Peptides against a protein of PDB entry 4JHK. Designs and how they scored, part 28

Target 1, 212 residues: chain A of PDB entry 4JHK
Amino acid sequence: EDYKIQSFDLETQKLLKTALKDPGSVDLEKVSSVIVDQSLKDQVFSREAGRICYTIVQAEAKQTNGSVFRRNLLNRLQQEFKAREETRKRSTQEWVCLVSFICNIFDYLKVNNMPMVALVHPVYDCLFRLAQSDALKNEEEVDCLVLQLHRIGDQLEKMNVQLMDELFNLLRDGFLLQEDLSSMGRLLLLEILEFRAGGWKLSDTAQKYYYS

## One batch from the design tools (peptide; aimed at target 1 L77)

Design b2_p13_5_s4 (made by RFdiffusion4, then SolubleMPNN; from b2_p13_5, 6 letters changed)
Fold by OpenDDE base, seed 3:
Structure b2_p13_5_s4 (fold): chain B 212 residues (1-212), chain A 13 residues (1-13)
Amino acid sequence: as target 1 above (212 residues)
Amino acid sequence: NLEEVEEELLESL
């Protein structure tokens, strides 16, 4: 199986490849740290990171019935989540990378084909933060919000429809009432409102209109 | 094992 890890140096690539096949032979704390650090700097990698993490978790469980990697990964996520407001103040880019990473872990790191229940509220907390007025005026944050909802919105709704309703009330109000949205931001909010209303699906015609 | 990890996460977040 091929994993997109070209952004790492050769030594780190070797480390990750070994972790994917023989997790017991590497320092899994170091592996988790490397993945989190890169995910906080590269939003594109965060998607692949979710898949990589799932594979390592499965490999370790199969090999040693262990959970060292998952424990270290989740501990690091907890630390970053708690510091999310400071991260946002320091760098919008790192903040949206953090949100993207947490959402992708939610998407890929499943057990018995079910999402980790413990991640539901943290994910919603991040999305609610992106839905606040001070965040909606920043196009980079709107891009992140809409992207995550496209990726995992249907899964999140299944976990808690009430929170999803509350979130989309904020998005609707932002679209209708907030005056300092960018043109693209406003367009993206409209699209995601229609996306959910259509059962988390969008027609080919609408898709072309919003994203071509 | 998973349940224990999730419980720790819920308590810390």
Scores: peptide ipSAE 0.023, ipTM 0.648, DockQ to the pose 0.671
OpenDDE base, seeds 1, 2, 4, 5: peptide ipSAE 0.022, 0.022, 0.000, 0.020; ipTM 0.616, 0.644, 0.406, 0.638

Design b2_p13_6 (made by RFdiffusion4)
Pose (drawn by RFdiffusion4):
Structure b2_p13_6 (pose): chain A 212 residues (1-212), chain P 13 residues (1-13)
Amino acid sequence: as target 1 above (212 residues)
Amino acid sequence: DEEMEELIEEILE
C-alpha cells in the first residue's frame, strides 16, 4: 500500500500512481527513469522502491503481457551499475543509494518466483566494493553493507556460496587487521559475522548486545 | 557487463 513516494513532485506522484493501475496509458520509459533518478537521491526511497517497481511490473504483465518497464528499469540500472565507481567518487550518499536500490530490486522483482540471476554478480560486485579497506573506514558504507547482508544476504548465498565466503573473509580481515575502522564499524561487522554464522538470523542474546 | 545484458534479455524473453 505504501510505496514511499512522498519525496516526489506532486505531478510525478500522479504519474507513478497511474502507472500502477494503467501502465499502458503512461510512458514506461519515462516512469522507470524518474524512479531510478529519485532512487539515487533519496535514501528512504532507495531501500523501498522495489515495492512500486514490482507492482508496476506485475501490472504490465497482467494488462498487456509486456515487460517494457522491467526492461527499461534493468537497463537504466545496469548503466548506473557500470558507472558505480565514478558515482562513488562524486557522492558516497548516491553510491550507497544505488547499492540499496539494486539490492531492493534483487529482493522484490522475481522471475517465475525465482531471483534474477542477472543481478547476482552485480550485487556481489557492490558488496565486495563496500568490504574494501577504503570503504570500511566510512561508517556510511559499512551501514550500507550490513543492510544488504541482513535483507538479501541469505538469498545471495544460495545463488553463490563461493562469493559470500570470500566476501566474509574480507569482513574478518577488516575486523581484525584494519586500524581506521571505527567503533561503530566494528560493532556492525561483528554483528554480521554472528548473523551469518547463525544462519542469517539474529539470536535473542545478540539482539540484546548490539541493539537498543 | 555483456553477460548481465544477455541475462537481462533472457529474463525479458

Design b2_p13_6_s1 (made by RFdiffusion4, then SolubleMPNN; from b2_p13_6, 5 letters changed)
Fold by OpenDDE base, seed 5:
Structure b2_p13_6_s1 (fold): chain B 212 residues (1-212), chain A 13 residues (1-13)
Amino acid sequence: as target 1 above (212 residues)
Amino acid sequence: MEEFEELIDEELK
């Protein structure tokens, strides 16, 4: 199977390919670091990174019954999460990449075929931060917020409906009351409010209106 | 804040 790793140099591509099929023969800490570093720079890769991580976790479990890669990945993820406010101040682009990566890991890495409970609050914390007034005025942050809710909103709600209700109360208030939203930001908030109200799916009418 | 790996280990028990 092919993975989107063309952005890496040939040596790193070889490392990743080996990790995918023979994880016991490579430094899995180094592999996790490479994946996280690239995911924090490229939102498009962060989606593929989730799939890559899942494959490596499965390969290591099958080969050695080990979890070295997962441990290193989650430890690095937690470090980045703890520093999220500093990251946001430094670069909005890096901040939204971080949120995207955390959400994609939540989406792809399952424990006993279920979402990791350990990631529920960190994901909600990121989304609540994006729902604050100082973030809603930035279209790049609104884009990220709405994209993640489209991808994993239904899964998150199943884990904690109370937090989802609180989050969408903030989004409703932002849509109705905040004056410095961009035109596109306001449209995106309206769309995601309707998306959840429709059971995390778009009606034919909504699909044509927003994506035609 | 608890470490993510520790929380995962608890889930797997």
Scores: peptide ipSAE 0.044, ipTM 0.761, DockQ to the pose 0.547
OpenDDE base, seeds 1, 2, 3, 4: peptide ipSAE 0.041, 0.043, 0.044, 0.043; ipTM 0.741, 0.756, 0.752, 0.751

Design b2_p13_6_s2 (made by RFdiffusion4, then SolubleMPNN; from b2_p13_6, 7 letters changed)
Fold by OpenDDE base, seed 3:
Structure b2_p13_6_s2 (fold): chain B 212 residues (1-212), chain A 13 residues (1-13)
Amino acid sequence: as target 1 above (212 residues)
Amino acid sequence: MDEVEKLIDEELA
C-alpha cells in the first residue's frame, strides 16, 4: 500500500515506513508527534494522516496487542484541542488543520468497528466553533467546515442527531441572515444544507454546479 | 474536556 509522505525529509519518511511495517522497532511516541506536527501544518496531509494512523494502530495491535501509538496520538490530540482557541487566534491555517485532523482521526480510528464515543463532542465543538458568525465570514473556515461535514457528517449524525440539528440551525441562520459572507461561503453553506437534506448525498448535476 | 481523556482511556482499555 502506498502512502503520501513526500512532504517529509528522507529520514522521517524511513521512520514512518518502518512504523507502518514494524511498529515495535521504533519510538511510537516520536512517530505520533511527527504525524501530529505535520498535520497541524498541512491540511492535505491531515487526510492521509488518518489512514497512516489507522495502519500503525492495526500493525501494533497485531504485533504486540498493544496500543501505545494510539494512546500517545490521542493524548497529543486532546492537548491541541484544549488549546484550540489560542491556535485559532495565532493562525487560522493551523486552526483549520487541527479541525481537519481531529475529524479524520474520528473517521479512521474505530473501536470495535465504531467511531470513538470520546471524540464525538470534541468534533462537534470544533464544528460549532466554525459555525459562529465570526468564523463564517472567513472563507477558509467555511471551506473547512463544509469539507468535514461532507466527509463525516452522516457518521456524526448517527452518534447525536440533536447536536447535528442544532449545528444546521446555525448554518441556516448564517446562510439566510449573515450579511458579510463571501459569495463562495454562501454558496458552500447552501450546498451543505442541501446535501444533508438529501440524506448526505448530492446529485451529479448539483455537484457540478457547486464544485466544477 | 478533562472528561474526554478519561473516556479515551476507557475506550482504549
Scores: peptide ipSAE 0.035, ipTM 0.700, DockQ to the pose 0.948
OpenDDE base, seeds 1, 2, 4, 5: peptide ipSAE 0.034, 0.033, 0.033, 0.034; ipTM 0.699, 0.694, 0.678, 0.702

Design b2_p13_6_s3 (made by RFdiffusion4, then SolubleMPNN; from b2_p13_6, 4 letters changed)
Fold by OpenDDE base, seed 3:
Structure b2_p13_6_s3 (fold): chain B 212 residues (1-212), chain A 13 residues (1-13)
Amino acid sequence: as target 1 above (212 residues)
Amino acid sequence: MEEVEELIEKELE
């Protein structure tokens, strides 16, 4: 299988490719660090990072029955999550990359073909933060919020429908009551409200309207 | 708050 890692230099690409097929021959702590660092800078890569991480986890488990990579990855994620407010204060771009990465790890890094229960509350905490008034007025944060809900909303709801109801109450209030939303932000909130109401599906007609 | 690693280990058991 091919992975989109062209954004890295050739040496790092080789490191990642080796980790994917022979994880025991590389420093998996370094590999996890490289993946997290790049995911915090490039939101597009964070989606691919999820697939890469899952593959490395499976390869290491099969090869050595080890979990060095997963341990380092999740510990780093926990550290970044704990510091999320400082990250948001420093850089909106890094903040939305962090949220995107956590959501993509939730999406791809399954345990026994199920989402990690340990990541449910951290993911919701990030989405609730994006649903606050000070975040909804920023288009970059709204884009991130709506994108993650499109990707993993149905899975998150299955894990905790009560939290999803509370989250969407905030989104409805933002759509109806908040005055300083951008035109695109307001449109995206309406779309995601309709998306969930339609069973996490969007008609072709609606797709053309919102994303033309 | 429990460490993520500990929670994951519980899920794997």
Scores: peptide ipSAE 0.092, ipTM 0.762, DockQ to the pose 0.566
OpenDDE base, seeds 1, 2, 4, 5: peptide ipSAE 0.033, 0.041, 0.031, 0.033; ipTM 0.708, 0.746, 0.684, 0.715

Design b2_p13_6_s4 (made by RFdiffusion4, then SolubleMPNN; from b2_p13_6, 5 letters changed)
Fold by OpenDDE base, seed 3:
Structure b2_p13_6_s4 (fold): chain B 212 residues (1-212), chain A 13 residues (1-13)
Amino acid sequence: as target 1 above (212 residues)
Amino acid sequence: MEEVEKLIDEILK
């Protein structure tokens, strides 16, 4: 699909700005819902929403020592994760946005500077789903899979190297054995295989591309 | 505050 960035309206922008600066003055449940809803529709936002969420969490902790936003956010994420197969059937775009968002939250929302353990298996489950044959033949899903592995693969491996090995076995098999991959999809799989083999290190130019 | 404004400009607009 040809994607165009969807900006928030002025009212929503104001709501998010206030949540960042003065979280105690807004409905944080509503804020979390707005962020999740937009992340499911906007792929660019889904990649960046983690920074917003982290900032709101920090602001709320400082202001009220509360965790209302984080609790509501994670509850909504869990609901969307459980319904992921239905989402995928309805819209490939929404599915890859969901995966991107979950991975982005994993990347940015840390506990004591460590990844949230509760998100490890959900993230792997999403990536394993993208690594199945029916998903690998869809270039949009391959793009998503490879992008997430570039962004958080090294962190995920530290949490569970066995699952990462199993995932990459599927990717190698897909690259070598699956015949209905697009040419670009096959190139992306090869690149990510080499990326991990090289120790998950990106050049400066590649870093700008994946985190732009 | 500067970081918050930067974040708003990058993501929300």
Scores: peptide ipSAE 0.134, ipTM 0.792, DockQ to the pose 0.025
OpenDDE base, seeds 1, 2, 4, 5: peptide ipSAE 0.029, 0.097, 0.000, 0.000; ipTM 0.696, 0.767, 0.347, 0.355

Design b2_p13_7 (made by RFdiffusion4)
Pose (drawn by RFdiffusion4):
Structure b2_p13_7 (pose): chain A 212 residues (1-212), chain P 13 residues (1-13)
Amino acid sequence: as target 1 above (212 residues)
Amino acid sequence: SELEELIEEDAES
């Protein structure tokens, strides 16, 4: 019900609500463009856009059996994904929004009730980037890293365990060895090590230790 | 690219 589009221009809110019911009536290329655009600019929308994207993808399949919107969205995201390092230099905020959005799409947009394999390596590419020492020194990026691991970390491991293993080695390495990792960064990494070791669930006692 | 092909396969699925 709530796609979290309050950040949008009033005209665009109408465009988006229209695409949900009658995709054929709207420019799905323009629709996917305004969604990707806004997703890089607003944090709340980047971690929630997957809902509205899925609703539109399903609406097109039902109405016209088409997947034009899905296509425009995936190709536009691929372009942003390819430019990820440049975007990170320009704005950490935009970068973490891109990761949140890509990971939200991996979570919501399914293909025959299965995850899109097309996004497995790209998501790991993003999380490995966050696990680097130059990214871990920024609590903003560590926060982004652990958000994705909480949400789709389990799904991702099923698709590829070798990558998740090597990724968590970088997490342990940064935890023990890195000195400019902050107190909050340490708490976040420790919680995610326990989270994964526990089978991607938060124990009652860890809930008490880490969170208010 | 491989990623483009996978995206097309997903869209056509």

Design b2_p13_7_s1 (made by RFdiffusion4, then SolubleMPNN; from b2_p13_7, 6 letters changed)
Fold by OpenDDE base, seed 3:
Structure b2_p13_7_s1 (fold): chain B 212 residues (1-212), chain A 13 residues (1-13)
Amino acid sequence: as target 1 above (212 residues)
Amino acid sequence: SELDKLIEEASNA
C-alpha cells in the first residue's frame, strides 16, 4: 500500500514505514510528532495523514494492544486545536493544514468502524471558522473549506444535521451577499452548495465545469 | 473538552 510519504527525507520515510508495520521497534511519540509537524506544513501530506495514523493505530493495537501512538497524536491535536486562532493569524497555510489534518483524522481514525463522536464539534468549529466572512474572502481558506466538505461532509451531516444546515446557511449567505469573494471562491461556494443539494454527489458534467 | 474525551478514550483502550 502506498502512503504517499515522499515529502519526507529518506530517513524519516524509513521511520514511518517501520512504524506502519512494526510499531514496537520505533519511538511512537517521535513518530506522532513528526506526522503532526509535517501535516501542519504540507497539505498534500495532511490529507493522507489520517490513513497513515489509522494504520499505525491498528498495527500497535495488534502488536502490543497498546495505544501510545494514538494518545500522543490526540494530545498534540488538542494543543494545536486550542491554538487555532493564533495559528490562523500567524500563517493561513498552517491553519488550513491544521483543518485538513483534523478532518482527515475524523475520516480515517474510527472507533468500531464509526466516527469518533468527540471529533464532531471540533471539526464543525473549524468549518464554521472557515465560513466566516473574514475567511471567505481568502481563496486559500475557501479551497480548504470546500475540499473538506467534499471529503467528509456526508459523514458529518449524519452526525449532526442541524449544524450542517447552519453551516450551509452561512455559505449561501457568503455566495449571495458577500462582495469581496474572489471569482474562484464564489465558484467553489456555488459548487459545494450544489454538491450537498445533490446528496453529496456531483455529475460528471458538473465536475468538468468546476474542475476542468 | 471534546478532545479531552478522545484522549481519555485512547488512554483506556
Scores: peptide ipSAE 0.027, ipTM 0.702, DockQ to the pose 0.607
OpenDDE base, seeds 1, 2, 4, 5: peptide ipSAE 0.022, 0.026, 0.015, 0.026; ipTM 0.660, 0.684, 0.401, 0.682

Design b2_p13_7_s2 (made by RFdiffusion4, then SolubleMPNN; from b2_p13_7, 6 letters changed)
Fold by OpenDDE base, seed 2:
Structure b2_p13_7_s2 (fold): chain B 212 residues (1-212), chain A 13 residues (1-13)
Amino acid sequence: as target 1 above (212 residues)
Amino acid sequence: SELDKLIEEAVNA
């Protein structure tokens, strides 16, 4: 995917650029808020935010051995996570952006080259919510669910195979039993079921569909 | 993308 930072105003662009290069010179709480706010409204950004966050985390650690940005980021993320049902009620788009964002953070924000354990349950909780019947009937939510599983499913499974089994039981039941799935939603569920069964390995077709 | 370039520059700084 190609994301343009020009989607932000000039002030925000400068803020983000400075945060990446010289995090000690900016308000990192503000930076985290900007990133979260934009991630909730922009699906493309929500999928890119993890790389930005990871870079800022590394830059701050290197520059000051600090973790102000990460703390603020995770605190805000936790607040949004707690309010996820209200967010979903208000805006499906913001809800799927939130899920995309938290999954993206999980994917990129590593600790000792390992996923953050603290994010495992929140990520699963989001995916389980997307796997409920009232969500599966919405193609936008199915798209989000399947996309995240393609991106981080293998990592999540390594963290907790039991939860993954339970999640996919819901997906299988949805695929087989739920009557009000869209045609595309049903196809996506089938695809992700087969994807996991195949060991989470991306085909060339899948690579192009999800990542190009 | 420009974002990729910014990240790359930051990583290499």
Scores: peptide ipSAE 0.074, ipTM 0.783, DockQ to the pose 0.031
OpenDDE base, seeds 1, 3, 4, 5: peptide ipSAE 0.073, 0.072, 0.016, 0.028; ipTM 0.779, 0.785, 0.337, 0.711

Design b2_p13_7_s3 (made by RFdiffusion4, then SolubleMPNN; from b2_p13_7, 5 letters changed)
Fold by OpenDDE base, seed 3:
Structure b2_p13_7_s3 (fold): chain B 212 residues (1-212), chain A 13 residues (1-13)
Amino acid sequence: as target 1 above (212 residues)
Amino acid sequence: SELDELIEQAANA
């Protein structure tokens, strides 16, 4: 199986490839740090990061019945999550990368093929922050919010439908009442409202309308 | 915080 890691230098690519196949032969703390660091810089990579992390977790479990990688990964995630407000203040780009990373870890790093319950509230907390008025006026934050809901909204709702209802109440209010939304932001909010209303599905026609 | 504790639990599982 091929992984999209061309954004790393050759040495780091080799490190990651080795971790995927033989995690016992590499420093898994270093591997986790490299993945997190890149995920905080590149939102696109965070999707691939989820796949990579899951594979390494499975490989380590199979090889040594260990969980060193997952522990290091989640500890680093905890550190970044704790500092999320400061991160947002410093850099919107880093903030949305953090949210994207957390959501993708939720999506891919499952236990017994089920989402990690412990990540549910942290994910919702990030999405609720993006749904506040001061965030909705920023297109980059709206893009992130809508993207994550497209990716994991259905799974997240299954974990807590009440929180999802509350979140979408904020999004509806933003769409209808907030005056300083950009045209694109407003369009994206409408699309995600329709997406959920349609059972987390989007017709081909609607997809072309909003994203083409 | 509660969220920090939950993440910690996940990390140690």
Scores: peptide ipSAE 0.033, ipTM 0.685, DockQ to the pose 0.505
OpenDDE base, seeds 1, 2, 4, 5: peptide ipSAE 0.031, 0.031, 0.030, 0.029; ipTM 0.676, 0.679, 0.674, 0.674; seed 5 fails the geometry check

Design b2_p13_7_s4 (made by RFdiffusion4, then SolubleMPNN; from b2_p13_7, 6 letters changed)
Fold by OpenDDE base, seed 2:
Structure b2_p13_7_s4 (fold): chain B 212 residues (1-212), chain A 13 residues (1-13)
Amino acid sequence: as target 1 above (212 residues)
Amino acid sequence: SELDELIEAASNA
């Protein structure tokens, strides 16, 4: 498989490639830190990061029956999650990257082909934060919220439909009642409302309408 | 922490 790691220097690229093939030969704590650091800077990479993390986890399990990488990854994730409000205050960009990364880890890092139950509430916590009025007025946060719901909304709903209902109540209220939404933000909220209502899918026509 | 269970699971795997 080809992994998008061009944003790293050559030494780090080599480190990551080695981790993917021979995780026992590298410092997996360092690897996890590098992946998290880059994911906090580049939301696009955070998607790839999920896939990379999954592959490393599987490779380590197969090679040594170990879980060093996953442990270090989750430890770092926990630290960042705990500091999420501070991160949001400091940098909206880093905040949405953090959310994106957590959601992508949820999407890719499965156990027995099932989402990790322990990630459900943390993911919802992030999405609920993005659904608050002070976040909905920020188009960058709305973009992140809608993107994650497109990617993992159906999976999250299967894990906890009550929380999803509550979340979408906030989104509906935001769409209908909040006055300081951007035009694009309002369109995105409408689209995601329709997306869920349609069983987490849109027709080609609807897709073109919102994203042409 | 909400992730404590995951960390524990990873440590015990």
Scores: peptide ipSAE 0.025, ipTM 0.716, DockQ to the pose 0.577
OpenDDE base, seeds 1, 3, 4, 5: peptide ipSAE 0.024, 0.024, 0.023, 0.024; ipTM 0.706, 0.709, 0.698, 0.711

Design b2_p13_8 (made by RFdiffusion4)
Pose (drawn by RFdiffusion4):
Structure b2_p13_8 (pose): chain A 212 residues (1-212), chain P 13 residues (1-13)
Amino acid sequence: as target 1 above (212 residues)
Amino acid sequence: TAATIDQEVEDSL
């Protein structure tokens, strides 16, 4: 019900609500463009846009059996994904938004009730980037890393275990060996090591230790 | 259609 579009211009809110009910009546290319645009600019929307994207994708399949919106969205995201390093240099905030959004799409937009394999490697590409020493020194990026691991970490491992294993080696390495990793960065990495070792769940005792 | 798009997006990378 709540797609979290309050950050949008009033005119665009109407455009988006219209696309949910009558996709054929609207420019789905322009619709996908305004969603990707806003997703890179607003953090709340970047971790929630998947809901509205899914609703529209399903509405088009139902109404016209088309997947034009899905297509425009995936291709636009691919372009942002390809430019990820440049975007990271320009704004850490935009970069974590891109990762959040890509991961939210992996979580919401399914293909025949299965995850889009087209996003598996790109998502790992993003999380490996966050696990690097120049990214871990920024609590903002560590926060982004562990948000995705909490939300889709389990699904991702099923699609590819080898990558998740090598990724968590970088997490242990940064935890033990890196010195400019902050206290908060240390708490976040330790919690995710326990989280994964416990089968992608938070134990009652860890809940007490880590979180208010 | 969605599966095809998924494959085409994967191949483009």

Design b2_p13_8_s1 (made by RFdiffusion4, then SolubleMPNN; from b2_p13_8, 9 letters changed)
Fold by OpenDDE base, seed 3:
Structure b2_p13_8_s1 (fold): chain B 212 residues (1-212), chain A 13 residues (1-13)
Amino acid sequence: as target 1 above (212 residues)
Amino acid sequence: SLEELDEEILASL
């Protein structure tokens, strides 16, 4: 199994590789910090971070029956989530990275092969924030919103269909009524509305139309 | 358990 960690320096790559195979031999607090810091700067890495975190959690549980990595990871996530409005005010890029990270942790870090129930409302809170009028006018936020819904929308709906209905009511209103959407933003909203209506599936033809 | 840990850490989210 290969992990995409080429964005780190060689020393950090070695640290991560060791954590994946022998978590008891490294400082897992440092490992969690490195992963979170990079995920808050690079949205592309955030996807890979989910897989890495899951593997480390499983390896530590098997090796020592420990949960040091998971504890540090989730504590840091809690801190960043609490400060989300301040983060958004400071940097749109950092804000969308935060949302992406939270969603990817939800996607990959399973407990007993099930989604983390405790993350359901926090994830929805982030998506609802992205669905507000002041966020929908920013293409970076719309990109993030639509991307996460493509990745975890079906899982989130299974956890709480009422919240998903409310969220998509906001998206429909934004598409139909909001005047200051970018052209791409409007297209993305239409696509995601169609995506859910189709059972969280999209034909090859439709995929090419929207994203080629 | 991991579930208990999640609830403890994420209770304020």
Scores: peptide ipSAE 0.147, ipTM 0.801, DockQ to the pose 0.726
OpenDDE base, seeds 1, 2, 4, 5: peptide ipSAE 0.025, 0.104, 0.035, 0.026; ipTM 0.672, 0.783, 0.722, 0.686

Design b2_p13_8_s2 (made by RFdiffusion4, then SolubleMPNN; from b2_p13_8, 9 letters changed)
Fold by OpenDDE base, seed 1:
Structure b2_p13_8_s2 (fold): chain B 212 residues (1-212), chain A 13 residues (1-13)
Amino acid sequence: as target 1 above (212 residues)
Amino acid sequence: SLEELDKEILESL
C-alpha cells in the first residue's frame, strides 16, 4: 500500500507507517493529532487522510479489537468542528482544509460501504456555511464548496435530498443575485448547478468548457 | 453527532 505522506518529516513518516501496520505499538493519540494537524494545513493531504484513517481504524480493530485511534480522531474532529467559525476568521485556508477533511472522512470512513449517518449534518453544516453570501464572494471558499460537491454530492443527496435541495437553492440564488462574485466563482456555481441537474455527471465537453 | 458516529463505528467493527 502506498500512502502520500512525504510532507511529513522522516520520523513522523515512520510513525504513520507503523500505525498503518502495527497500530498497537504506537501512541494513537499522537497519530490522530498529527493527521488532523496536517489536514488543517494541506487540503491535498486531507483527502489522503481519509484513506489513512480508515486503514488505521481497520488495522486496530483487527489487531486488538480496539478503537483508541477512532476515539481520538473523532474527539479532535468534534473540537475543530465546534470552533469552525473561529478557524474561518483566523484563516480561510485552514477553514477550507477543515471542510475538506470532514468531507473526506465522510467519503472514506464508511460502515459496510455506507456513509456514516452521524456525519451527514456536520457535512451539510459546512457546505451551507460555504453557501452564505460572505463565503461565496471568496473564490477559495467557492473552490472548496464545488470540489466537495463533486466528490461526495451524490452520496450526500442519497442521505438527505431535502437538505441538498435547500443547499442548491442557495447556490442558485448566489449565482443569479449576488453581484460581488468573481467571474470564476460564478462559473463554478453554474457548473455545479448543471452537474447536479445532470445526475451528478459531467460530459467531457462540459468538463473542457468549465475547467480547461 | 460525532457521538453517534462513534457508536456506528463500534457497531461495525
Scores: peptide ipSAE 0.038, ipTM 0.722, DockQ to the pose 0.122
OpenDDE base, seeds 2, 3, 4, 5: peptide ipSAE 0.036, 0.034, 0.034, 0.035; ipTM 0.730, 0.708, 0.707, 0.721

Design b2_p13_8_s3 (made by RFdiffusion4, then SolubleMPNN; from b2_p13_8, 9 letters changed)
Fold by OpenDDE base, seed 4:
Structure b2_p13_8_s3 (fold): chain B 212 residues (1-212), chain A 13 residues (1-13)
Amino acid sequence: as target 1 above (212 residues)
Amino acid sequence: KLEELDKEILESL
């Protein structure tokens, strides 16, 4: 199985590979730190990070019935979430990476094949922040918002449809009323509104229209 | 039990 960890140095790759197969033989705190750090730098990796994290969690559970990795991961996640506004002010790129990471953890790190309920509000909080007017004017933040909604919107709605309705009210208002949206930003908002309205599905024709 | 522990960690979010 390929976990796309080629962006790390060779030593770190070895560490991660060992963690995936034999988590008891490595420092799982270090592993979690490495994964989070890279996820905050590379949004593409954030998607893979979720899968990697889930695999390590499962491997540790099977091997020792332990949860050291997950605890460290969630603790770090909590720290980053609490500092999200400062992160956003410092770097839009790091902020969208953080959101992507949180969303992907929600997507992959399931308990008994169900999303972690405790992550629902943090995820929504991030998405609501991206839906504010000061964020909607930034195309990078709009890209992130729309991407996450495409990936986990259906799952997230199942957890709390009321919050999803409120979120999309903001997006609709942004689309209709906000003056300083980029052309692409406005297009993306329209697309995601249509995407949800269509049951979180998009036809091939529509997909090409919005993204080709 | 593990889920409850995780919930405790995340409830402060």
Scores: peptide ipSAE 0.033, ipTM 0.692, DockQ to the pose 0.671
OpenDDE base, seeds 1, 2, 3, 5: peptide ipSAE 0.032, 0.031, 0.032, 0.030; ipTM 0.686, 0.683, 0.685, 0.673; seeds 2, 3 fail the geometry check

